# Peptides against a protein of PDB entry 5VZU: the designs that were tried, part 212

Target 1, 271 residues: chain A of PDB entry 5VZU
Amino acid sequence: GRTLEDIFHEHMQELILMKFIYTSQYDNCLTYRRIYLPPSRPDDLIKPGLFKGTYGSHGLEIVMLSFHGRRARGTKITGDPNIPAGQQTVEIDLRHRIQLPDLENQRNFNELSRIVLEVRERVRQEQQEGGHEAGEGRGRQGPRESQPSPAQPRAEAPSKGPDGTPGEDGGEPGDAVAAAEQPAQCGQGQPFVLPVGVSSRNEDYPRTCRMCFYGTGLIAGHGFTSPERTPGVFILFDEDRFGFVWLELKSFSLYSRVQATFRNADAPSPQ

## One batch from the design tools (peptide; made by RFdiffusion4, then SolubleMPNN)

Design b2_p28_6_s2 (from b2_p28_6, 15 letters changed)
Fold by OpenDDE base, seed 3:
Structure b2_p28_6_s2 (fold): chain B 271 residues (1-271), chain A 28 residues (1-28)
Amino acid sequence: as target 1 above (271 residues)
Amino acid sequence: IGEKVTEESLERFKAELEKLKKELEEKL
């Protein structure tokens, strides 16, 4: 029988051919758009910019990483047969940190799956609650029929009643020792390993991670058919490297910063 | 990215590729 490796090799060959066909079919109909680098903000988790990613058999891709308050976004600069250029390949919720288990338990895919799905349910609950508050606030603008309530008369200003004195009870405000939230130790990098059964294109990934966050990744069939958001883990390794674990696909993508400096790549300041 | 590569997904992929080849041949 064909091995999984044979199937992956054949799929890579066919994928290259499909990319070639798409490129050749549209050669006369190419629209070029200028891409601007996102502005850097002081509160950005890392410097935004271009990253080179690997999607297993899909090969090399370019993604723009940008920050949007409590969200990070990976936008495809290069398309593939499944997901066209300009789509958000990953959306990261910077409010929902993933705590990885110890190195021994990180090999257990079911443990990572449990942790991610628990965070996914919290995100869904928060979205439902926030939807309810926004719904209730609109309902109470019933039209106040301004019934012209009649001008009831100016009843007089009755007098300055007196002096009542009493007592000093100096209840000492108990020192609520505000439990000093231990400053989230800008943690020594945690040892990192992929779970068993998560495929990586290369075993050469960072073995230490700084932070992990909940996120969603975009998957689709060929021609962008049946696009869906699947749960995953954004893994920050360092200033120039991040990963994404596609939980349902059992796949890992590594992204490395494009170190090239681009002249005139900054967005024109909104004048 | 797409679905996990399986034998079944590879067969669907080959069928789509053959369709694209025919559509290319019809445009040339």
Scores: peptide ipSAE 0.079, ipTM 0.677, DockQ to the pose 0.453
Fold by OpenDDE base, seed 5:
Structure b2_p28_6_s2 (fold): chain B 271 residues (1-271), chain A 28 residues (1-28)
Amino acid sequence: as target 1 above (271 residues)
Amino acid sequence: IGEKVTEESLERFKAELEKLKKELEEKL
C-alpha cells in the first residue's frame, strides 16, 4: 500500500517537474531586473542582504532580508510554483518578541502554537484600535452650513498700556531621560529545538537562538492562487542565520547568508 | 511555499501538472 512517505516523495518529484516546466517555458521571454542590496543601517537587527533558504518541499530558495523600522521583510528572489519572485515570503514584527519556553516545553507544538496565537491576537487588537482612531478623526467634518452671521461692527475698545514685566520663569528643562532601550543583552542564546511534528529539510539547524519574533509567512496554491498570510516565528540564530517556523504548515525554513560580494549591487543613493 | 498537502490539493496539483505537460508538448 502507498505509505504517507511514498505519497510525499511522489508529490516532491511532481513539484520538481512543475518547477522545471515553468523555468523552461521562459527561455524565449526573459525580463531582466537589477536587484540592489538594501543599505545597512546601524539599528538593523543583523546586516541586510541575500540569504539562501530551504523550504522542505521547495528546495533551495534565495530571499532578500531587509529592515523597515520595527519590521523585517524577506523578499523572494527566486520564485516557486506557489509564490512568485518579488513577493514578501515573510514579514517580521520586531515589536512582538516571542519568548520560547524551556527546552522541554519547546518540543510541545501546542505550547508554541498557543504563544504565537496569543501574540497574533494582540497584533490584531492593536490594528483595530489604530483603525478606530483614524476613522473617528474623519467623521466630524459635517457640512458646516455657512450661516452668514451679520458683521456687526463692534467698537474700538481702547489701547491700555504696556506694562512689560518680564517674568523670568526659568523652567528647568526636565531631562526626559530617554529610557535607553537596554541593548538587547548579547547574552548567551537560549537552547533551541523544533517542536515535535515540525518538519525540517535539514536537521543541522542551530541548537541555540538569540531571539525570536512574531511574523507572518505568505502561502498560496499553485499559480499564486488564494494567497494568505499565516502566523509564524522568526528565529534569529546569529548574524548569518535565521529560521522561520510556519505554524499552520508545521514546517521550518533555515536561511543562511550568501557569503558573496557583488560589485555595483548597492542601492542607488536616493536623489 | 504552498498550502498544506491534502487529497484535494493533490488533485488540483495533478490537474495543473497535466495541463503544464500538455502546454509543453504543444510547444515542442
Scores: peptide ipSAE 0.122, ipTM 0.709, DockQ to the pose 0.537
Fold by OpenDDE base, seed 1:
Structure b2_p28_6_s2 (fold): chain B 271 residues (1-271), chain A 28 residues (1-28)
Amino acid sequence: as target 1 above (271 residues)
Amino acid sequence: IGEKVTEESLERFKAELEKLKKELEEKL
């Protein structure tokens, strides 16, 4: 009988063939577009740039990581049969840190799912509240031609005098012990393991992570059909490595920095 | 990254692949 592995390998061959057919249909008309690296900012979580991703079925992909205030973005540099180049494969909300449990509870997919879905609902609520404030602000620009009411000369308010009574009352300064918000120890890595039933192409992923954030990943059918954003977890391992857990797909993608230095790859200065 | 591989998604995929093979053969 065919194993699940045999079926997977056949499907992988079919994906490669489909990719080949799509590329062959372009009649060798390759459009080359210059890609600029995003400028680095001091507040960037890590240096922005090109990352080499490994997706189980699609093989090797290149993603550009960039920072946009409280959001990070992974842009596809390489397309696949589902999602073309230039699409935002991942969008990371840097406001919504994911706190991973201990290693025992990290093996529980349902626990990770609970944590992520709770954050998703918070993000949805914040978007609804912010949408109301933006809507109410547009309604008040009715052109009230407020006629210039003539400037009545407001009379001189009298200089009330200096009465100086010196009441001494020496109320003791209650020591308000300002609970020093311990600066979130951004520096110590947490032990990391994938939940049971999350597929990775390779089990050789970092077993310690620095930080995790809520994010969404883009999924689609072939030919970019029915594109949707699915919940996930961005995992920062180090300066050169991050992962993304696709929650609904039960998949993990590992991204490693492309170490190549590109000459003249910086964005032109805004004129 | 694509949708989760299901029997239905695999059937759609195979149908699309056969269509693309035929379209390629018609161009050769």
Scores: peptide ipSAE 0.093, ipTM 0.692, DockQ to the pose 0.540
Fold by OpenDDE base, seed 2:
Structure b2_p28_6_s2 (fold): chain B 271 residues (1-271), chain A 28 residues (1-28)
Amino acid sequence: as target 1 above (271 residues)
Amino acid sequence: IGEKVTEESLERFKAELEKLKKELEEKL
């Protein structure tokens, strides 16, 4: 019988062939666009810039990482048969940190799935609440019909007397020892391993991570059909490496900084 | 990155690939 590996290998060959056919059809119609590096800001989690990633059957991809307040964005510089260049392949919410469990529980895909889906539900609730506050603020400019409702008289409610003896029930405040949030040791990365059943093209990924965040990844069929945002985990390894776990796809993408120095890659100052 | 591979998505993909192969053969 065909193994899952045989089916995967056949499908990868078919995807390479499809990519080749599409590329060959457009060979005479290439439009070149200048790419500018985003300016670095002091509050950026890491330096913004170009990262190279390996997606499965699509080969080498280039992504621009940029920071937008409490959000990070990966923008495709290279297109693939599913998602064209210029699309936001990943959107990261830097407000919603993901805490990874111990190494034993990190091997459990269902545990990672639980953690991510709980954060997704919180993000959804916050979006609904913030949408209600923005909606209620516009409705209240009803016309001020100033009908002067008449002054009904102050009924003098009587002065009932004094005798409340203070019972000194000195309930000792139980010192709820606030479990001191162990100061996130800013220097030592947490041990990191992929869950069982998450596909990685490269088993040589960093085995320690600095921090993780909730994010969404863009997936689509060929020709950008039925595009959707799927839940995932952004994993910061170091200044030059990050990963993304595609939860529904059970896949991991590793991104490494392009170390090349580009002359004149800065955006022109707005005149 | 593509959709999750399902039997249905694989059938659609194979049909698209055979169409593209035919279009390529007609140009060669």
Scores: peptide ipSAE 0.122, ipTM 0.716, DockQ to the pose 0.592

Design b2_p28_6_s3 (from b2_p28_6, 13 letters changed)
Fold by OpenDDE base, seed 4:
Structure b2_p28_6_s3 (fold): chain B 271 residues (1-271), chain A 28 residues (1-28)
Amino acid sequence: as target 1 above (271 residues)
Amino acid sequence: MQSRVTEESEKRFREELKKLLEEQKKKE
């Protein structure tokens, strides 16, 4: 029968082979580009930058977190055997906040799955509605009726229209209730725990989170085959830490800010 | 970003490991 040692060796051989195949790409073709840090914006959920992730047998991964209006993106800086560098590892919809239940109910994977799938369907509906509005606007290019040559307008005379009195239309100043953009109150951190059956590499993750958002993660086969977006939860812990719960994979990835300053890493100012 | 293949391999490994540990505990 297969021993624990046999299973370990088989699994390690597979992982070593995958890593070897991936790293052997550097022997055949070296492409490099300068990476610039994204510019920080005042409305960014946290400071953009480099984060180190720990998930799966890939080991340490580096991602760039950036903000794009109501979306956040994690872009791979390190590639892996399945997904090359420069791919978006996670896409976060900052419009779709996930409210976590109490700690007892957070342990229920099915409850978290329900909440996320309900958000996924809302996101799909919004995409379909927005796709219809963009589609209908293009269809009515009716045939360009050949506008007949404009006949020269004759210069008819300046009749003296009379003294219309200025009606004092006292337009009441409609109270533009400035919807006070409630400053994004750094919501009181809530207790956080992973659902039962969600795999983490370690139990050393923050036990309090600020907020959660719906997101999708990229998964693929070896050599970037059949790439797919899988639903998940982005967990903001603090300014320097976030997580991603992969629902279908039942896994958790923790990302921590790279506490390094890079000289000349800022994007060149648009001239 | 998780490798589907790597995660499937890891999942299989964890499931097999769990099974072996459960079988071992039944023999003790």
Scores: peptide ipSAE 0.016, ipTM 0.421, DockQ to the pose 0.181
Fold by OpenDDE base, seed 3:
Structure b2_p28_6_s3 (fold): chain B 271 residues (1-271), chain A 28 residues (1-28)
Amino acid sequence: as target 1 above (271 residues)
Amino acid sequence: MQSRVTEESEKRFREELKKLLEEQKKKE
């Protein structure tokens, strides 16, 4: 039978191989690019910048968080054996908020999966509808060469008269009581717990979150083989911390703001 | 970042470790 030692050795061999692939990628591709911090905008959900992921034995991961209208992006600053630097690790749709259930129902992975998959289906429908409107608008401008159909003189049908009886149909304006969308209680953080069976590398994650959004994460094999986007949940804890729940992988990644001030890291103003 | 390979490896490791610990507890 496999021993604990055999399993440990197999896992350590894989980690060593991965670290070797990672280091070998750096040795072969020493292209230094200057990274600029994204400019902060008033409408940004939090201040954009560098965030540190804690990935246990895989070391330090750095992700740049940036905002692009109603989307947020996590871009890899550090590569790994699977996903190189400069790839977009997470894409967050700030239009599609995830409402977490109560703390008891948050332990149910199937409930979280249901909520996320329902939002994924809405996003897919919106993309299909927006694709149809863009397609139909281009097809109609074929120049109909209006062949000049000869002006047959259609006869002057007589002007029947003016009887202007003003029917005062006083249709009562039905007060469509706009159901006041209860202002989402924006202020108090909701209790947060990971679902049963979601793996965290660190049990020390925030137990309160501000808000959640639908997003997708990038996964790949070694050497960026078969890259695909998987559904997930972006969890905003505070101004300096966010998480990502990888739904299909049943895993959680925690990111904390890099507190270092970088002088001259701002993008040059477009002249 | 979730490397498909690292996560599958770590998952397999955790599942096999859990199985071995459960088998050990049944022998005590």
Scores: peptide ipSAE 0.016, ipTM 0.417, DockQ to the pose 0.169
Fold by OpenDDE base, seed 2:
Structure b2_p28_6_s3 (fold): chain B 271 residues (1-271), chain A 28 residues (1-28)
Amino acid sequence: as target 1 above (271 residues)
Amino acid sequence: MQSRVTEESEKRFREELKKLLEEQKKKE
């Protein structure tokens, strides 16, 4: 039988070949598309923009991070042999924060898997419920019976009835137990470590994270075959760095802001 | 990124994940 090593070598050969083909295609046909930086909004988790990723065997990847209400998106600026440019490599649900356990339990991949899967199931349930509401709302277009408009004119007068006394009903202030929104520990970073068995291309990743969110990553075979969304964790380290844990792939991608300033890279104002 | 190595790892992982989800749903 083929060893895992044989399969790895074959995959690496295919990947190198595909990279070579992609790079060699630049000599034959270059299509240039202008990329605009997304406008920053006050409610954006961090400043949107270009990030440089380190992605397993793919090496260098450029993604555009953008915010869309309570969703964030990483869009590939650089294609790779599996996923072409313009695809959403990651989609982050900013509604579904992931609480990482303590540093000891963060080393447990199964614990991270449990947490992510629980959130995935919640997201799935919310999608099913929202799908039912959207379905029922279309059904009640009952037939507009065109009942004829009978004209009758009756004018009768606005009787000014008077004097309704102010009943002092001292409704007890129901103790709205303000569920103490545990103060969003938005400010204090927590210690961060990758689970055992999660591969990072670089061991030099931030050891403190601010926030984590549920997300999905796009995976595909060579030539964008069988594209699918896989669960993962978006990890915000700081204003200039985020990570994505590809749960199923047991891999981590670190993204760092591209510090280059681009002139005239702002999106044209929507006309 | 799907590698053939990842496909087999993904398959195993999906099977483990499915078990974990089924176990979680039994605890609720």
Scores: peptide ipSAE 0.013, ipTM 0.292, DockQ to the pose 0.083
Fold by OpenDDE base, seed 1:
Structure b2_p28_6_s3 (fold): chain B 271 residues (1-271), chain A 28 residues (1-28)
Amino acid sequence: as target 1 above (271 residues)
Amino acid sequence: MQSRVTEESEKRFREELKKLLEEQKKKE
């Protein structure tokens, strides 16, 4: 009968064949690029740097996390059979926080899907509106012929008029209940659980998270065929750990900081 | 996971592994 070992060997053979196809497509061209660590900024959500994901049969995935204003970026340091090194694996929109529900509702994948897709639609609308403003602003630079508008004389402001009628009516100021923007409680980690049907490679993920953000992840076929960005959730656990929920894939990736110190890894000063 | 193909292969592997583990538990 088929054994666990047989299935493992078949899967490993498939993965080896996929890696072989991938490496053969590049004619074993080993391009070495020096990697510089991104500079840390005070406003960075966490310290930028190298993070490792462990993806079972894929082995070690190394991603560099960097911050770009209100965006974070995960860049692949290691390539895989589908996405080469140097590609942006994840793009995080730090303007669009994801609010996770309670633990009971976090188990519902459809609830998470709803929340993420609503945020995706907002991001799409904002991009369309900003695209129109940028388009209209370029059209009106017709050459304004500087016709010298003649200096119309400042007509003197006439002074006087008088009268005084007193009407009292004391209309009560309606209390505009300022909807108190609930201060984003930055401090306490919320309980975290993966939705039912989201695959994790490791059940040992943090059960509390600091905050979540909308993001997109890059997906492709073998040899970087048909690359697309899919919606997901960036989950900040702590200073050294983050996750990404791939919504369409129903998968979770855990990333942990590489604690190694690198000599001469600083970017050269911009000349 | 950034690959549909690797994800599908790995999904199949996990499903088959789960099935085999369930079949082993029925023999014990």
Scores: peptide ipSAE 0.015, ipTM 0.392, DockQ to the pose 0.213; fails the geometry check

Design b2_p28_6_s4 (from b2_p28_6, 14 letters changed)
Fold by OpenDDE base, seed 1:
Structure b2_p28_6_s4 (fold): chain B 271 residues (1-271), chain A 28 residues (1-28)
Amino acid sequence: as target 1 above (271 residues)
Amino acid sequence: TNARYTEESRKRFREDMEKLLEKQKEKE
């Protein structure tokens, strides 16, 4: 009978054949572009660099992780039949932390979906409000004809005086206990498990995560047809490992730092 | 990532996996 390995092998053969067909269409005329490693900044969530990922059916991916203020980006170094190299496979919004529930509720895909979609709606609202402010701000620069209105000397209106009545009434200031926003415990990793029905190629993923953030992943058809951004969760495990949960795809990608050192790979300018 | 192809490939893969799991249960 077919084994799980046989089916996996047949599926991998199909993907290898597709990759071969696509690569063969380039008639071995490959353009090589030099890759520069992004500079490390003190405020970077982790050291930027190359990460090796496993993605769904595509197998091995190499991505460059870089930080851009309150955003992080995973840029494809290895293209696939759907998304060419140089595309941003993931965009992470470091403003929008995802709070994972307890382990029991983390198994519920619908709960994760709710949390992510609520954050997605907040991000959408912020983009609409910021778009309106930028639009209205440009409309009001009608030409201010700076007519030089003459400096009329506004007179020194006088010094009126005195009186001092002392009324005492000692109304007790009701202590509005400002609900101290519990400092987001940045320190202790939380237990992590994938929701039921989220596919991972490898069950060997970290079972503890440091932080999670809202992000979007790029999906497309073969030949980069109909590219779109889908919601997901960036999961920081440690300094060398992160994951991405593709919500709509119900898949998980694990990325591990490439430990190889590259000489002369530093970017000549901030990207 | 190809959503449709990945979904179709995942659907086929899931259907093949389900058929394998069913065939394993028939042998036990």
Scores: peptide ipSAE 0.015, ipTM 0.431, DockQ to the pose 0.110
Fold by OpenDDE base, seed 4:
Structure b2_p28_6_s4 (fold): chain B 271 residues (1-271), chain A 28 residues (1-28)
Amino acid sequence: as target 1 above (271 residues)
Amino acid sequence: TNARYTEESRKRFREDMEKLLEKQKEKE
């Protein structure tokens, strides 16, 4: 009968074969595209750049993290048999912070699932409401009735309006106390643990997280078939490390900053 | 991410593991 060793061997052979097929495609036609590091902005959650990650069985991947207002994006620099390079592997909604429970309740996958699915539903509602506002604004192009040519205004004489005394109503300038946007309090890091049943390639992940956000990850079959977004949690550990919990897949990916400096990798200044 | 392959691979692996566990139970 198949042994556990046979199953691991077959699975490893399949992964090697997939890697071989994928790498052999590069021998036939290589398109070199220059990548630029995204410019850093002061309001960026962390410095944008290259991160190395581990995802499931596929091994090491390189992702570019970039910020786009209230959204963050992880773009694949390394393609794989399912998701080609240049695809957005993760989309993070920085408006939807996930509050992790205490460390004991963080072990409960169902609790994390509940929290994430509630946020997913809010995001869907916001998208529907914003879609309706954009839809209603287009409907009222009523027919431009051809307004008839305006008749020439007769030059009626300037009647001398009387000397209205300037009332000195010294309206005190109400101090619009600009609500000082409280500088995003560098939230005290909280203890972090993966839920039971969430698989990690390495148990050596940060045990303290700074903040978490709702996000979606791109999944697809081989050859980028039937691509879809799956819900997850973006976990910011520190300036150089983040994670993504793939909720439906019960998996965790850890991403660490590539510390290598590249000459001339900065985006061209907008002319 | 290759979550579908990873999930299909995990599914296949789970199904293969389940079949192994069933075969172990049939031997006891």
Scores: peptide ipSAE 0.017, ipTM 0.419, DockQ to the pose 0.165
Fold by OpenDDE base, seed 3:
Structure b2_p28_6_s4 (fold): chain B 271 residues (1-271), chain A 28 residues (1-28)
Amino acid sequence: as target 1 above (271 residues)
Amino acid sequence: TNARYTEESRKRFREDMEKLLEKQKEKE
C-alpha cells in the first residue's frame, strides 16, 4: 500500500513539476516590473511590506501587505498555478474585528465559522444599505425654475395659547445598563490555537495573537479559472507576523516579514 | 476538507499540465 510518505513524495513531485512547467512556459516571455514598497503611515496596523508565506503545499509565497484606510490588502508578488502575481490574495476589513473565544472554543471550527459568517452577513447588509443611499440621492434634480415668489408680508406672531396642566407621571428612570464597552485591550495578546480540522503546513505558528479581522481570500482553479472570494480570518500575531484562516478551505497560511532591506524600494512620492 | 481541495487542485493541475504540454507541442 502507498505509505503516507509515498503519497507526500508523489504530491511534492507533482508540485515541483507544476512549478517547473509554469516557470518554463514563461521563460521566453518574462515581464520584469519593479516592485515598490508602500509608504508606511502612522495609522497603519503594522508596517506595510513584503511577507513570506507558506500557502498549502505550493511552498513559499511572497505577498505585499498594504493598508488602504479601513482595508488591508495582501497582493501576490509570486504567482502560483491558481492565482497569478499581482492579484489580491487577501482583503482585510479593518472595520470588522473578530473576537476569538477562549482556547477551548477556538478549537471548535463551527464556532469560528459561526462568528465569521455573522460578520460576513453584517458586511453584506452594510453594502446593501450604502447602495440604497447612493441610489436615491440622484433622482430629484428637477429644474426648479426659481420663480421669484413675491415678498409675502410678515404675518404677526400668533397669541399665547393657554395653561396646559402639569401631569405628574413619575416614570421611573429605567436603568439603561450601559453595555460596558470592554476597553479594547490592544496591548495583551490573547492565546491562539487553530480549530480542529484547520490544516497548517507547520505546527510552528504563534500561540498568541494581538487581534483578528474579517477578510476574504481569493481562490481559483488552475490557470485562474472561476476566481472567487472566500471568507476568512486575518490574524495579527505581531509587527512581523500575520496569518490567514481560509474558512471554506479549512487551511491556515502563516506570513512572516521579509527582513531584507531594499535600497531604493520606496514608492516614488506622489507628485 | 483539505484532502478534497488538494485532490481537486491535483486534478485541475493535471488538466492544466496537459494543456500546457499540448501548447508546447504546437510551438515546436
Scores: peptide ipSAE 0.019, ipTM 0.458, DockQ to the pose 0.293
Fold by OpenDDE base, seed 2:
Structure b2_p28_6_s4 (fold): chain B 271 residues (1-271), chain A 28 residues (1-28)
Amino acid sequence: as target 1 above (271 residues)
Amino acid sequence: TNARYTEESRKRFREDMEKLLEKQKEKE
C-alpha cells in the first residue's frame, strides 16, 4: 500500500504544484486588470482597502475589503489553488452582530458555534420571508385592461362643513417598552480570545475586539471544485485589523491593512 | 479561505490517513 510518507509527499507535491502554477501564472499573466480602491463612505465600519491575510500554508493573501450598505465583502486580490482571484472570500452581514460571551466562555467553541448557528437560522428565515414578499408582489400585476370608462361629469365641490370639537380622548400611551437597545458599546474593546481548538497560524492576534458580525466564507477544493459558503464570525479589532473565524473549519484568519500608498488607485468618479 | 480549507483538509486528510494506516496495520 501507499505509505503515510508517500501520501503526504503526493499531497504536498500537489499543493506545491498548485501554488507554483498560481505563482507562475502571475509571471505569465498576458492580461492585466487594474484594481481600484473603493471610495470611503461615512457609514463604512472602517476605511475600505487592501488587507494582508496571514493565514494558512499558502503564505501571503491580499483581500480587498469593501462596504455595500449593510454588507461587507472581502474580495480576493490574490488567488490560491482553491479559490481564484476576484472571488468573495468573505461576505459579512452587518445587520447580524455577534455578541461574544465573557472571556471565560469565549474559550468554549460549542458556545461560539451555538451563537453563530442561531444567527445563521435567523438569516435563513429572513431570506425566506423576503422571498415570499418578492414573490407575492409580482403576481398581482395582471394586466388591468383599462377599459375607457366614459367621462362622467365633474360634480361640484361641496362646501366647508363646520366646527367639530376635538374630543380629548386621553388614550393612555401604552408603554411601548422600547427594549433599550443596549447602546452598542462601539467604543470599549471587549477582551478577545480564540476558542479552544480553533487553529491560528499566528498566536499574535489582537486580544481585544470592537465588534463582531455574522458572515460566510467561501471554501472550495483545488481548482475551485465544489465551492460552498461556510458560516463564520467577522471580528473587527481596529481600523487596520480584522479577523474571520471559520466555524466549521475551526480556524482563524487575521487580516492587516496594507500600509502602502498607491498613486492613482482611487476609483474613477462615476461619470 | 482556502489556505485554511487546505490546511483543515490537510488536517482531516492526515487524520483520515492515520485512521487508514491504523486499519492497514490491523489487517497485516
Scores: peptide ipSAE 0.018, ipTM 0.438, DockQ to the pose 0.137; fails the geometry check

